# Peptides against a protein of PDB entry 3PBP: the designs that were tried, part 141

Target 1, 203 residues: chain A of PDB entry 3PBP
Amino acid sequence: LNEKDLNLILNKSLVMYESLDSTTDVIVKRNVIKQLQFVSKLHENWNSRFGKVDIQKEYRLAKVQGPFTINPFPGELYDYTATNIATILIDNGQNEIVCVSFDDGSLILLFKDLEMSMSWDVDNYVYNNSLVLIERVKLQREIKSLITLPEQLGKLYVISDNIIQQVNFMSWASTLSKCINESDLNPLAGLKFESKLEDIATI
Target 2, 203 residues: chain A of PDB entry 3PBP as posed
Amino acid sequence: LNEKDLNLILNKSLVMYESLDSTTDVIVKRNVIKQLQFVSKLHENWNSRFGKVDIQKEYRLAKVQGPFTINPFPGELYDYTATNIATILIDNGQNEIVCVSFDDGSLILLFKDLEMSMSWDVDNYVYNNSLVLIERVKLQREIKSLITLPEQLGKLYVISDNIIQQVNFMSWASTLSKSINESDLNPLAGLKFESKLEDIATI

## One batch from the design tools (peptide; made by RFdiffusion4, then SolubleMPNN)

Design b2_p24_6_s3 (from b2_p24_6, 11 letters changed)
Fold by OpenDDE base, seed 5:
Structure b2_p24_6_s3 (fold): chain B 203 residues (1-203), chain A 24 residues (1-24)
Amino acid sequence: as target 1 above (203 residues)
Amino acid sequence: SSELEAAIKEGFQKKIEFQKKLKK
């Protein structure tokens, strides 16, 4: 973690805080506030010659939550278990796609429409981890692992059985990236969310 | 399909708004 990263986290935390309103769940509010407080404290004391930050207690109470709220969630997957999770960058501007595999051989590609906060209450989960379903890919294979490579934008490598497959979703992710960065959703009209599946190697 | 499209649009809009705030 460096100062730049910390600044980004702080900014995200601030924006999350500012996005709180009367409709926000109390638990979410609490966690966002706690996160902001924690990050702010870190930021204040970062690289300070005289400042010290005790993060042990706070860190112990904080936990990272995975994908939780998926909209819509494929009903048929309720009976299956998630096996792997991967995050794939789609640009150099912090936009990413989340992929979750299931034991039925399905992949779901998800978009983080909301920033996720850590849970700062060990006993409670925060329900602001929102993900939007974009695409479901049915491989009908036992998915062993999901691999992402640095600088491979919009590409996911799936290891299943004796084959490595590449899922390439840049066909739509590039447009998505553009829409986000330009604050314009118009290019999404008529966009097909269909990834390209390619066999890379048999092992 | 319609539900999915609506969800996508809403989600993307939320992200856009968030990103706009981050850029300020």
Scores: peptide ipSAE 0.204, ipTM 0.785, DockQ to the pose 0.783
Fold by OpenDDE base, seed 4:
Structure b2_p24_6_s3 (fold): chain B 203 residues (1-203), chain A 24 residues (1-24)
Amino acid sequence: as target 1 above (203 residues)
Amino acid sequence: SSELEAAIKEGFQKKIEFQKKLKK
C-alpha cells in the first residue's frame, strides 16, 4: 500500500458514500459510512515518510466481502458448493474478473458491477457486493486450486487432480477493459464471452 | 441468452458510471 493506492481507496469510498440514497439498504449505508470513516482515518494517520499507519483496531472490526451476490446465478449450481475464489487482473489499471469454482467442476467468471465494501458488522455480511455472471466454464473435474499470476493478464490457472489448465479470457476481457476505461459499451456488441481453455501440464 | 447479455451490459454500465465518478 502506498499513498497513491490509499488515495484511490479513499476516492472509491467517497464515491460509494455519495451514491447512497433513500433506497439504499440501511446496513449497506452503515457499512459504507464506516468504510469511509476508516479509510479517512487511515488517510489522516498516513505517515508518508515512514509509510505506516496504525490501523490494527479498525481492521479487526472489518472483513472483506466475498462473492455472496451473483447475478444471475446459474440455476444448475444451486446444489453445488463454491470451492475456490480468485481475482484476475484484466488490465494494468484496476479492472478485475472474479472467478469462483464449484465442486461440480464449474468455473464462473464474474464482473464486479458494484464496488464492494468491507463488512463492518461482525455478525452480518453487507449485501452490496454485486457480481455479474459473464461466463461459465465447465471443467467437469475437481478443482483444487485457482492460481493467478499478476504479470499475466486475463489468465487463470486451474489445478485439478491430474492437470493444470489455463483459462484465458482476454478474448473478451480486453474489450471489457476498453469499454470501461473509455466509457463506451459499443465494442461489446457481438462480443462472445468465451474463454480459451488450454492444458498446461499433467501432474 | 438475451437476459444474460442484458445483465452484463447493465453491470458494465454501472461500472462505467462509477469510473466516471471516480475521475471527478
Scores: peptide ipSAE 0.200, ipTM 0.780, DockQ to the pose 0.761
Fold by OpenDDE base, seed 1:
Structure b2_p24_6_s3 (fold): chain B 203 residues (1-203), chain A 24 residues (1-24)
Amino acid sequence: as target 1 above (203 residues)
Amino acid sequence: SSELEAAIKEGFQKKIEFQKKLKK
């Protein structure tokens, strides 16, 4: 974590805070506020001469939440269990795709439409981890591992049955990135969300 | 499906809005 990253987290936390309204769940409100408070305190102490961050006991109990809200959730996967998760960068900014594998050999490619927050309450689950389904890829094999390379945008490596396969979704992810960065959804018209699957190696 | 496409567009729009706020 560097200063730039901290600033980004702070800004995200501020935006989340500002997005709170009367329709927001009280638990979500509480967690967003706590996150902002924590990050703000961290930011204040970051440049301290002593490099010590005083963290309240309550913040030590905070935990990261996984992606539990997928819209739409594919009905066929309802009875299957997620086995792996990976995040793949699609540009040099902040845009990324989340991939989840299932025990039926399926991969789902997801987009984060909402900013995720940590759970700051041990007893309460926060429901603000939303993901949008973009594509389902059926490999029909046991997926053992998902690997990403930071220098390779929009590429996911899947290890299954002693085979390494590459899933390349830059055909649509580049357009997605452009749409987000330019705040223009027009290029999405007619876009096919179909990834390319290629065998890379046998292991 | 049309429903899937709509969901995708909605999600992307939300992200766009969020990023716009971050840039301010």
Scores: peptide ipSAE 0.205, ipTM 0.782, DockQ to the pose 0.788
Fold by OpenDDE base, seed 3:
Structure b2_p24_6_s3 (fold): chain B 203 residues (1-203), chain A 24 residues (1-24)
Amino acid sequence: as target 1 above (203 residues)
Amino acid sequence: SSELEAAIKEGFQKKIEFQKKLKK
C-alpha cells in the first residue's frame, strides 16, 4: 500500500459516506461509517508509520466476497449454486466486471454499480454487494475455475471439462469504460452486450 | 429486455456519479 492507493481508498470511503441517506440500510450505514473511520485513522497516521494494515487487500476481498444482490437476477438460476467468482479489469482506470459461475455451466457478467464496503462488525456478515447483470453466458459444462490475466483487459479464461475457453467482452466493455470515464451514457444506446467465446486449448 | 436495459443504465449512471465525485 502506497500513499496514492491510500488516498484513493480514503476518497472512495468519503464518497460512500456522503452517499448515505435515510433509505440506506442500517447495517450498510454502520459499515460505511466504520470503514471511513478506519481509513481516516490510517491516513492520519500514515506519516507516523503506525497501523500498517494492508487495507487494499482486505478491501479487495470485500469486493469479491459475501452475499450478492444481483439486479435483475435470472430466475432460472435460483435452482443452481454459484461455484466461482472472478474480477476482470476492463481499463487502466480500475473499472471492473465481476463474473460468477454456476453449477449449471452458466456465467453471469456483472457490473458493480455501488462501491462495496467491508463488514466491520465482527458479528455481522452482511455485505453491501450490489451488482448489475449485464450478460449471461451459457456454457452448459462444469466450470472448474476462472482465470484472469492482468495484462489482458476484458478477458476471462474458463476452465471446464479439460478445455480452456476465453470469454472476451471488450466489444461492450470498451464502450462501458468510455461512458464511465467521460461521464456520458449516450454511447450505450444500441450497444449489444454479447461476449465472444473462443476455444484456447485442451488440457 | 427493457427491464435489463433500464437496470444497466441506472447502474452505470450511479458509477458515473461516483466517479465524478472522486474527481472533484
Scores: peptide ipSAE 0.197, ipTM 0.777, DockQ to the pose 0.744

Design b2_p24_6_s4 (from b2_p24_6, 8 letters changed)
Fold by OpenDDE base, seed 4:
Structure b2_p24_6_s4 (fold): chain B 203 residues (1-203), chain A 24 residues (1-24)
Amino acid sequence: as target 1 above (203 residues)
Amino acid sequence: MEELEKAIKEGFQKKIDFQKKLKK
């Protein structure tokens, strides 16, 4: 975490806070406020040793929100179990794709359409937990692990028993990034959400 | 396929809307 990242988190937290209104659930309000308070303290005490220690304690109290919902969820996957999860950056602006593997050998590529806060002192906190399905990739093999390389945008490495495969989704992710960053959906017209698969190595 | 495309577009729009707010 660097200053730039902290500023971004702060800004996101502020936007979430500003989105609260009289119709917002009390639990949601409380959670968003707690996050904003935490991030604000972190920002205020960024260079303070004492502040860092206190913040670290509070950070340990925060949990990743869950469970998530996937929409639309592929009906064929209802009977299968998720095995791995990875997050892949598609640009330098923190746009990312979430990948989940299943025991049938499928990969689903997902997009966070809504910003999620951390969970603060609430068990099973759920708000803005939806993920949008973009693509399903059928590998038809047992997936052992998912690996990402920070220097390689839009690339996912899938390790199976005897093969390492690269999933490259920059064919559509670059356009997605552009659309988000430029606030223009026009480039999405005619876009095919098809990743490229390549065998990298045989084990 | 149509449902998926719709969901994608709606999701992207939500993200765009959020990003617009961040830039203010």
Scores: peptide ipSAE 0.277, ipTM 0.813, DockQ to the pose 0.880
Fold by OpenDDE base, seed 5:
Structure b2_p24_6_s4 (fold): chain B 203 residues (1-203), chain A 24 residues (1-24)
Amino acid sequence: as target 1 above (203 residues)
Amino acid sequence: MEELEKAIKEGFQKKIDFQKKLKK
């Protein structure tokens, strides 16, 4: 973690904090506040050339992200089990697509519409883990693993029993990135959310 | 399909709004 990364996390945490209102879930509020406190403390220590803060205790109290809320969730997948998850960068910023595979051979491509916070409550899950469904890709194969390469934007490699396939969604992700970065959703009009599949290798 | 598109647009808008705040 470098200073730039820390600043970014702090800024995100601040924005999340500022977004809290009367309609925000109490658990979400609590977690956002705790996260901000943690990051702020870390930032203070980073700037103070002389202070070592034991962040281990606080970090240990933080749990991995709670369950995701996927909206809309494909009804057909309710009976299936998620097998793998991957995050794919779509630009050099912080825009990402989340991919989840299922045991029926389906991939869902998801967008993080809300910034996710860590779970700071031992007994409670955080509910601000919102994901928006963009595309479902049916491979009809047993998916063994999902691989991403950081230098390859908008590309996901899917490994099954007999084949490696590339899923390329830059056809729409580039537009999405532009929309986000320019704060203009107009280019999304008429955009087709269809990824390209390519066979890379036979196993 | 309309519901999906609506959800996508709403999600993207939320992200845009968040990013705008980050840029300030």
Scores: peptide ipSAE 0.229, ipTM 0.785, DockQ to the pose 0.792
Fold by OpenDDE base, seed 3:
Structure b2_p24_6_s4 (fold): chain B 203 residues (1-203), chain A 24 residues (1-24)
Amino acid sequence: as target 1 above (203 residues)
Amino acid sequence: MEELEKAIKEGFQKKIDFQKKLKK
């Protein structure tokens, strides 16, 4: 974590706070406020040794939210179990695709559309935990692991028992990145969300 | 297919809206 990252987290927390209104659930309000307070304190004490101790205690109280929901969830996967998860960068601006594998050999490529807060002093806190389904890739293999390389944008390596395959989704992810960064959805018109699959090595 | 496309566009729009707020 560097100063730039901390500033970004603070700004995100502020935007989340500013999104609160009279219709927002009280538990959500409390949670967002606590996160903002924590991040603000962290920012104020960034160069202070004494501030770190209190921050560490508070950090221990923060938890990751519960499981994500996928929208829409493929009906065919209701009877299958998720096996692996990976996050793939698509640009240098922290835009990411989430990939989940299932025991039927399917890969689901997902987009995090909503900013999610940590859970603060609330058991079973769940808010803004939805992921948008972009693409389903059917490999029909037992997936052992998912590997990503930071220097390779929009690429996922899938390891099975006897093969390593590369999933390349930059054909659509580059457009997605552009849309987000330029605040323009027009380039999405007619875009096909189809990844390229290539065999890299036999094991 | 149409429902999926709609969900994708709505999701991307939410992200864009959030990013716009961050840039202000």
Scores: peptide ipSAE 0.274, ipTM 0.811, DockQ to the pose 0.825
Fold by OpenDDE base, seed 1:
Structure b2_p24_6_s4 (fold): chain B 203 residues (1-203), chain A 24 residues (1-24)
Amino acid sequence: as target 1 above (203 residues)
Amino acid sequence: MEELEKAIKEGFQKKIDFQKKLKK
């Protein structure tokens, strides 16, 4: 973690804090406040012994492992269990897609519409883990693992028992990235959220 | 389809709004 990254986390934490209002869940409020306090303390002590704390790792772990809400949730998946989760970068910035696999062989591609906070109260935390469903990809395979390569934007590798498949969603993710970065949703009009599936290798 | 598209747009808008706040 460098100073720039810490500043970004601090700014995000501040914005999250400022977004709190009377309608915000009390547990969420508490968690956001705790995060801000923690990050602020780290920022103050950045030049001290805390420089070795991989805050990003902790932050990432908190984001990926918590319960999430998906809107809209595919009703068909209520009876299935999530098996894997991955985060795929879609640009060189901060935009990413979350992928969750299910035991029916489905992949769902999700977008984080809200910033997730670190979990500070494991037992009672109501996670502000809002995810928007973009696409469902039905592979009809038992998914063993999900692999991403940082140098390959918008690509997800799905490993099943006998095959590696690539899911490429740059056809729509590039537009999404542009929309977010330019603060303009107009390019989304008529956009098809259809990923390209390709067999890469037989195992 | 319409409901999904609406949800997507709303989600993206939230992200955009958040990013705008970060830049300020």
Scores: peptide ipSAE 0.242, ipTM 0.790, DockQ to the pose 0.795

Design b2_p24_7_s1 (from b2_p24_7, 11 letters changed)
Fold by OpenDDE base, seed 3:
Structure b2_p24_7_s1 (fold): chain B 203 residues (1-203), chain A 24 residues (1-24)
Amino acid sequence: as target 1 above (203 residues)
Amino acid sequence: SLEEIILEAVGKKAEFQKKVKELE
């Protein structure tokens, strides 16, 4: 964690806080506030004389929130079980695609429309993490592993049977990234969300 | 429609990111 990263986290936390209103769930409010308080404290102490921040208590109480809701969920997958999950960066601005594999050999590519927060309560905090379905890729084989490489944007490597396959979705992800970064949704019109699948190697 | 859902999602993210950038 560097100063730039910390500032980004702080700013995200601030925006989340400012988004709270009277209709926001009490549990959500509490968690967002606690996160902001924690990050603010870190920021204040970052250049302090002591250079050390005690985060033990907060660390023990905080848990990363995972995905919970997929919209729309493919009806065909209700009878199947998720097997793997991966997150793939699509730009250098931390925009990402989430991929989930199922035991029928399907991959679903998902977009997070909401910023995730940590749970700061001891009890189970259920945050409605919204994931939007972008594309379903049917491999029709047993998927053993999902691998990503940090230096390769918009690429997912799928290990199934004795084959490594690459899923490349930069054809649409580049446009998606641009839309997000420029706050212009016009380029999304007519965009085809079709990934390229290529065999890379046998293992 | 599916397209509308995606557009809305991307729009939300774009707005969020814009607000974050304004604080930088």
Scores: peptide ipSAE 0.543, ipTM 0.938, DockQ to the pose 0.869
Fold by OpenDDE base, seed 5:
Structure b2_p24_7_s1 (fold): chain B 203 residues (1-203), chain A 24 residues (1-24)
Amino acid sequence: as target 1 above (203 residues)
Amino acid sequence: SLEEIILEAVGKKAEFQKKVKELE
């Protein structure tokens, strides 16, 4: 954690706070406010001469939230178990794709449409854990692991019993990134969400 | 439709990032 990271977290928390309105659930409001308070305090203490950050007691109750909701969830996968998860960067900013593998050999590529926050003081509270299904890739093999390389944007390496395969989704992820960064959704029209699969090595 | 869902999702993220960048 550095100052830049802390600033980013703070700014995200501020934006989340500003998104609150009269229609927002009370629990959500409370959660967002608590997170903002916590991060703000950390930020204030970061530049303190004492170099000590006082972690609030509330942090003990905070939980990192993960991908809990997928929309739409492929009906075929209800009977299968998720085996691996990976996050793939699609640009040098904050945009990423989440990939989940299943024991049927399927990969689903997901997009986080909302900023997630930590859960505060409420057990099992989920806030903004929405993931949108973009693509399903069927490999029809047992997936042992998912590997990502930070220097390789939009690429996922899938390791199975006898082969390493690369899933490259920059064909659509580049457009997605552009749309997000430029706040222009026009390029999404007609975009095909089809990844390229390539055999890298036999093992 | 899936396309509409994706569009909405990207839109939300775009707006969020825009607001974050404005604070930087």
Scores: peptide ipSAE 0.544, ipTM 0.938, DockQ to the pose 0.860
Fold by OpenDDE base, seed 2:
Structure b2_p24_7_s1 (fold): chain B 203 residues (1-203), chain A 24 residues (1-24)
Amino acid sequence: as target 1 above (203 residues)
Amino acid sequence: SLEEIILEAVGKKAEFQKKVKELE
């Protein structure tokens, strides 16, 4: 965690706080407020011993952990179980694609449309990560693990029984990233969300 | 439609990031 990261978290927390209204669940409201208070305090004491707290890691973990909902959820997957989850960076910011594998050999690529806060009440705070379905890739293999490399944007490595495959979704993720960063959604029109699948190695 | 859902989601994220950037 560095000053830049802390500032980003602070700013995100501020935006989240300002989005709270009378319709917001009390628990959510409390959680967001506590986060803002904590981050603000940490920011004020950055040069103190508190500056060594890895908030970024905790924040990221909070965002990807817990229950999630998928919209729309593929009907074919209702009877199957999620086996792995991975988060893939698509730019140098914090835009990411979430990938979930299922025991039928399917991969779903998902986009997080909501920013989540840290959980400050682990025992009582229940949240659902809102995920939007972008693409479904059917591998029809037993997926053992999902691997990502920080230096490789928009790439996911899938390890199955005897093969490592690369899923490259930069064909659409680059456009997605651009749309987000530039606040221009026009390039999304007509965009094909089709990833490239490539065999990397036999194992 | 799926396209509309994606568009809305990306829009929300874009707006959020824009607000964050304004604070930077």
Scores: peptide ipSAE 0.542, ipTM 0.939, DockQ to the pose 0.867
Fold by OpenDDE base, seed 4:
Structure b2_p24_7_s1 (fold): chain B 203 residues (1-203), chain A 24 residues (1-24)
Amino acid sequence: as target 1 above (203 residues)
Amino acid sequence: SLEEIILEAVGKKAEFQKKVKELE
């Protein structure tokens, strides 16, 4: 963790805090506040010269983890169980797509519309994890694992049976990234959210 | 529509990032 990263986390936490209102879930509010407090303390104790900080608690970046909500949830998947989850970067920033696999062989590509906060209540497993469905990819095979490579943006490798397949969604993710980064949604008009599936190897 | 949902989601994220960037 460097100063830049810490500042980013702090700023995110600040923005999250500022977004809180009377309609915000109490648990979410609490988590956001605690996160901000924690990060602020880290920031205060940060020694930029030595790159050290006095940490009283372990800090981990929020990761996509359950429980989370998917909207809309594909009705066809109601009877199936999620098997794997992966996060794929779509740019050099922090924009990412979440992928969840199901035991029917489906992949759903999801977008986080809300910034996640860490859970600061050990006994509380409620998370502000809102995910929006972008695309469903039907592989019709048992998905054993999902692999991502940080250097390969918008690409997901799916291992199933004896085949490795690549899901490439940069066709739309590049536009998505642009829209986010430039705060311009116009390019999304008419955009097709269709990933490219390619067999890359047999195993 | 799905498109509308996505637009809204992206919009939220965009706004969030914009605010974050403003603090940088």
Scores: peptide ipSAE 0.543, ipTM 0.938, DockQ to the pose 0.868

Design b2_p24_7_s2 (from b2_p24_7, 13 letters changed)
Fold by OpenDDE base, seed 2:
Structure b2_p24_7_s2 (fold): chain B 203 residues (1-203), chain A 24 residues (1-24)
Amino acid sequence: as target 1 above (203 residues)
Amino acid sequence: SLEEIILKAVGKKAEFNKKVKSLE
């Protein structure tokens, strides 16, 4: 964690805090506030260089990960089990696509539409992890693992059976990234969400 | 529709990012 990363987290936390209103669930509100307080304190200590931040204590109370929901969930996958998950960067601004594999050989490419807060309530865990379905890729083989390379944007490597395949979704992800960064959704109109699949190696 | 869902999701993220950037 560097200063830039900390600033980003702080700014995200601030925006989340500002989004709170009277209709916000009390537990969610509490979690967002606690997150902001924690990050703010960390930021202050970082800048002042005088204070020690007991990060360990706060992290013990905060749950960063939890269950997620997919919208819409493909009906065909209802009876199947997720096997792997990966996150793929699509630009340098931390926009990313989430990929989940299933035991039927399917890959789903997902978009996070909400910023998630850490859960600070041990007794009442609330995890808002909403994912939007963009594309389903059917490989029709057993998926063993998913690999991503930080230097390769919008590319996912899938290891299955005796083959490594590359899923390249920059055909649409580049447009998606642009739309997010520029706050212009017009380029999404008529966009085809179809990734390219290529065999890379036999193993 | 799926398209509408995607558009809405991207819109939300775009707005969020815009607000974050305004603080930088």
Scores: peptide ipSAE 0.525, ipTM 0.933, DockQ to the pose 0.861
Fold by OpenDDE base, seed 1:
Structure b2_p24_7_s2 (fold): chain B 203 residues (1-203), chain A 24 residues (1-24)
Amino acid sequence: as target 1 above (203 residues)
Amino acid sequence: SLEEIILKAVGKKAEFNKKVKSLE
């Protein structure tokens, strides 16, 4: 964690705090407030002579993990179980696509519409995991693992049945990224959310 | 529609990012 990262976390925490209202869940409010307080203190002490900030045991970085809500959830997947999860960067910022695989051989590509707060209560873990469905890719294979490469934006490697396949969704993710970064949704009109699937290697 | 849901989601994220950037 560097100063730039800390500043970003602080700014995100501030925005999250300002978004709180009467409709916000009490537990969410508490977590957001605690996060802001912690990050603020951390920021104040970052340049202190001691260089080491003791992170409290209660501090947990938010990660995309279950349980999560998918909207809309594909009805066909109600009877199937998620097997793998991966996060793929789509730009040099912090825009990401979440991929979840299922035991029917399906991949779903998801978008995080909400910023997640850190968890400060291990016993009462409430996670705002809101994910929006973008695309479903049916591989009809047993998916063993999902691999991402940091240097390859918008690409996911799927290992199944002794084959490595690449899922490339930059055809729509580039537009998505642009829309987010520029706060202009017009380019999304008529956009087809169809990823390219390519066989890379047999193993 | 799915498209409308995506648009709404992207809009929310865009707004959030805009606010964050304004603090930088």
Scores: peptide ipSAE 0.526, ipTM 0.933, DockQ to the pose 0.864
Fold by OpenDDE base, seed 5:
Structure b2_p24_7_s2 (fold): chain B 203 residues (1-203), chain A 24 residues (1-24)
Amino acid sequence: as target 1 above (203 residues)
Amino acid sequence: SLEEIILKAVGKKAEFNKKVKSLE
């Protein structure tokens, strides 16, 4: 962590805190508050180059672990099990797409509409995992693994039994990124959320 | 509609990002 990173985390934590309202889940509220407190203390110590941050409990960084809350969740997938999850960067910032594979050979591309807070209570860990369905891609293959390359924006590599396929969604992700970064949603109108699938190699 | 859901989601993120940037 450098100062810039810490500042970013702090700012995110502040914004999250300010976004809390009566409709926010109690556990989320608690975690957001604790996160802000922790990060604030860390920031203070960082700036002063003196002092210690005491952490009373183990905390977990919030990461997408699965399709817990997806809106809408494809009804066809209710009977299937998620097999893999991957996060794909779509810009040089922090915008990303989440991909989840299922044992029916489906891929779903998801967007995180909310910032997740860290969990400060392991026993009551609740994923603030609000995800929005963007696209479903049916591969009709057993998906063994999902691979992403940091230098390749908006690209996902899918490994199945005998083939490596690339899913490229920059056709719409670039617009999505722009909309987020510029706070202008107009370009989303009429946007087609269709990824390109390409065979890369036979295994 | 799905489009509306996506739009709303992106809007939320955009607003969040804007607020974060305002603090930088």
Scores: peptide ipSAE 0.524, ipTM 0.933, DockQ to the pose 0.838
Fold by OpenDDE base, seed 3:
Structure b2_p24_7_s2 (fold): chain B 203 residues (1-203), chain A 24 residues (1-24)
Amino acid sequence: as target 1 above (203 residues)
Amino acid sequence: SLEEIILKAVGKKAEFNKKVKSLE
């Protein structure tokens, strides 16, 4: 964790706090407040040279491992089990797509519409994690692993028993990134969310 | 519609990012 990262986390925490209103779930409010308190204290300590805490790691773990909801959830997948999860960056501004694989050989590509706070309730670990379905990709293979490379934006590598395949969704993710960064949603109109699938290697 | 859901989601993220950037 460096100063830039800490400032980013602090700013995110502030924005999350400011977004709280009377309709916000009590548990969410509690977590957001506790996060802000913690990060603020850390920031003060950082400036005062009292120490460092790896908030980034903890926050990342919470995001990846915490419970989440998918809207809409594909009805065809109700009887199947999620097997892997991956996060793929689509730009240098930390916009990302979440991918979940299922034991039927399908992938779903998801967008996080809410910034998730860390869980500060040790007993319940409640997360405000909402994911929006963008695309379902059917591979019809047993998926063993999902791999991402930091230098390759919008690309997901899927490892099956005998093959590595690349899922490339930059055809739509570039537009999505632009819309987010520029606060202009017009380019989303008529956008086709279809990823490209390519065989990379036989293993 | 799915399109509407996506638009709303992207809009929320865009607004959030804009606010964060304003603090930098």
Scores: peptide ipSAE 0.523, ipTM 0.932, DockQ to the pose 0.818

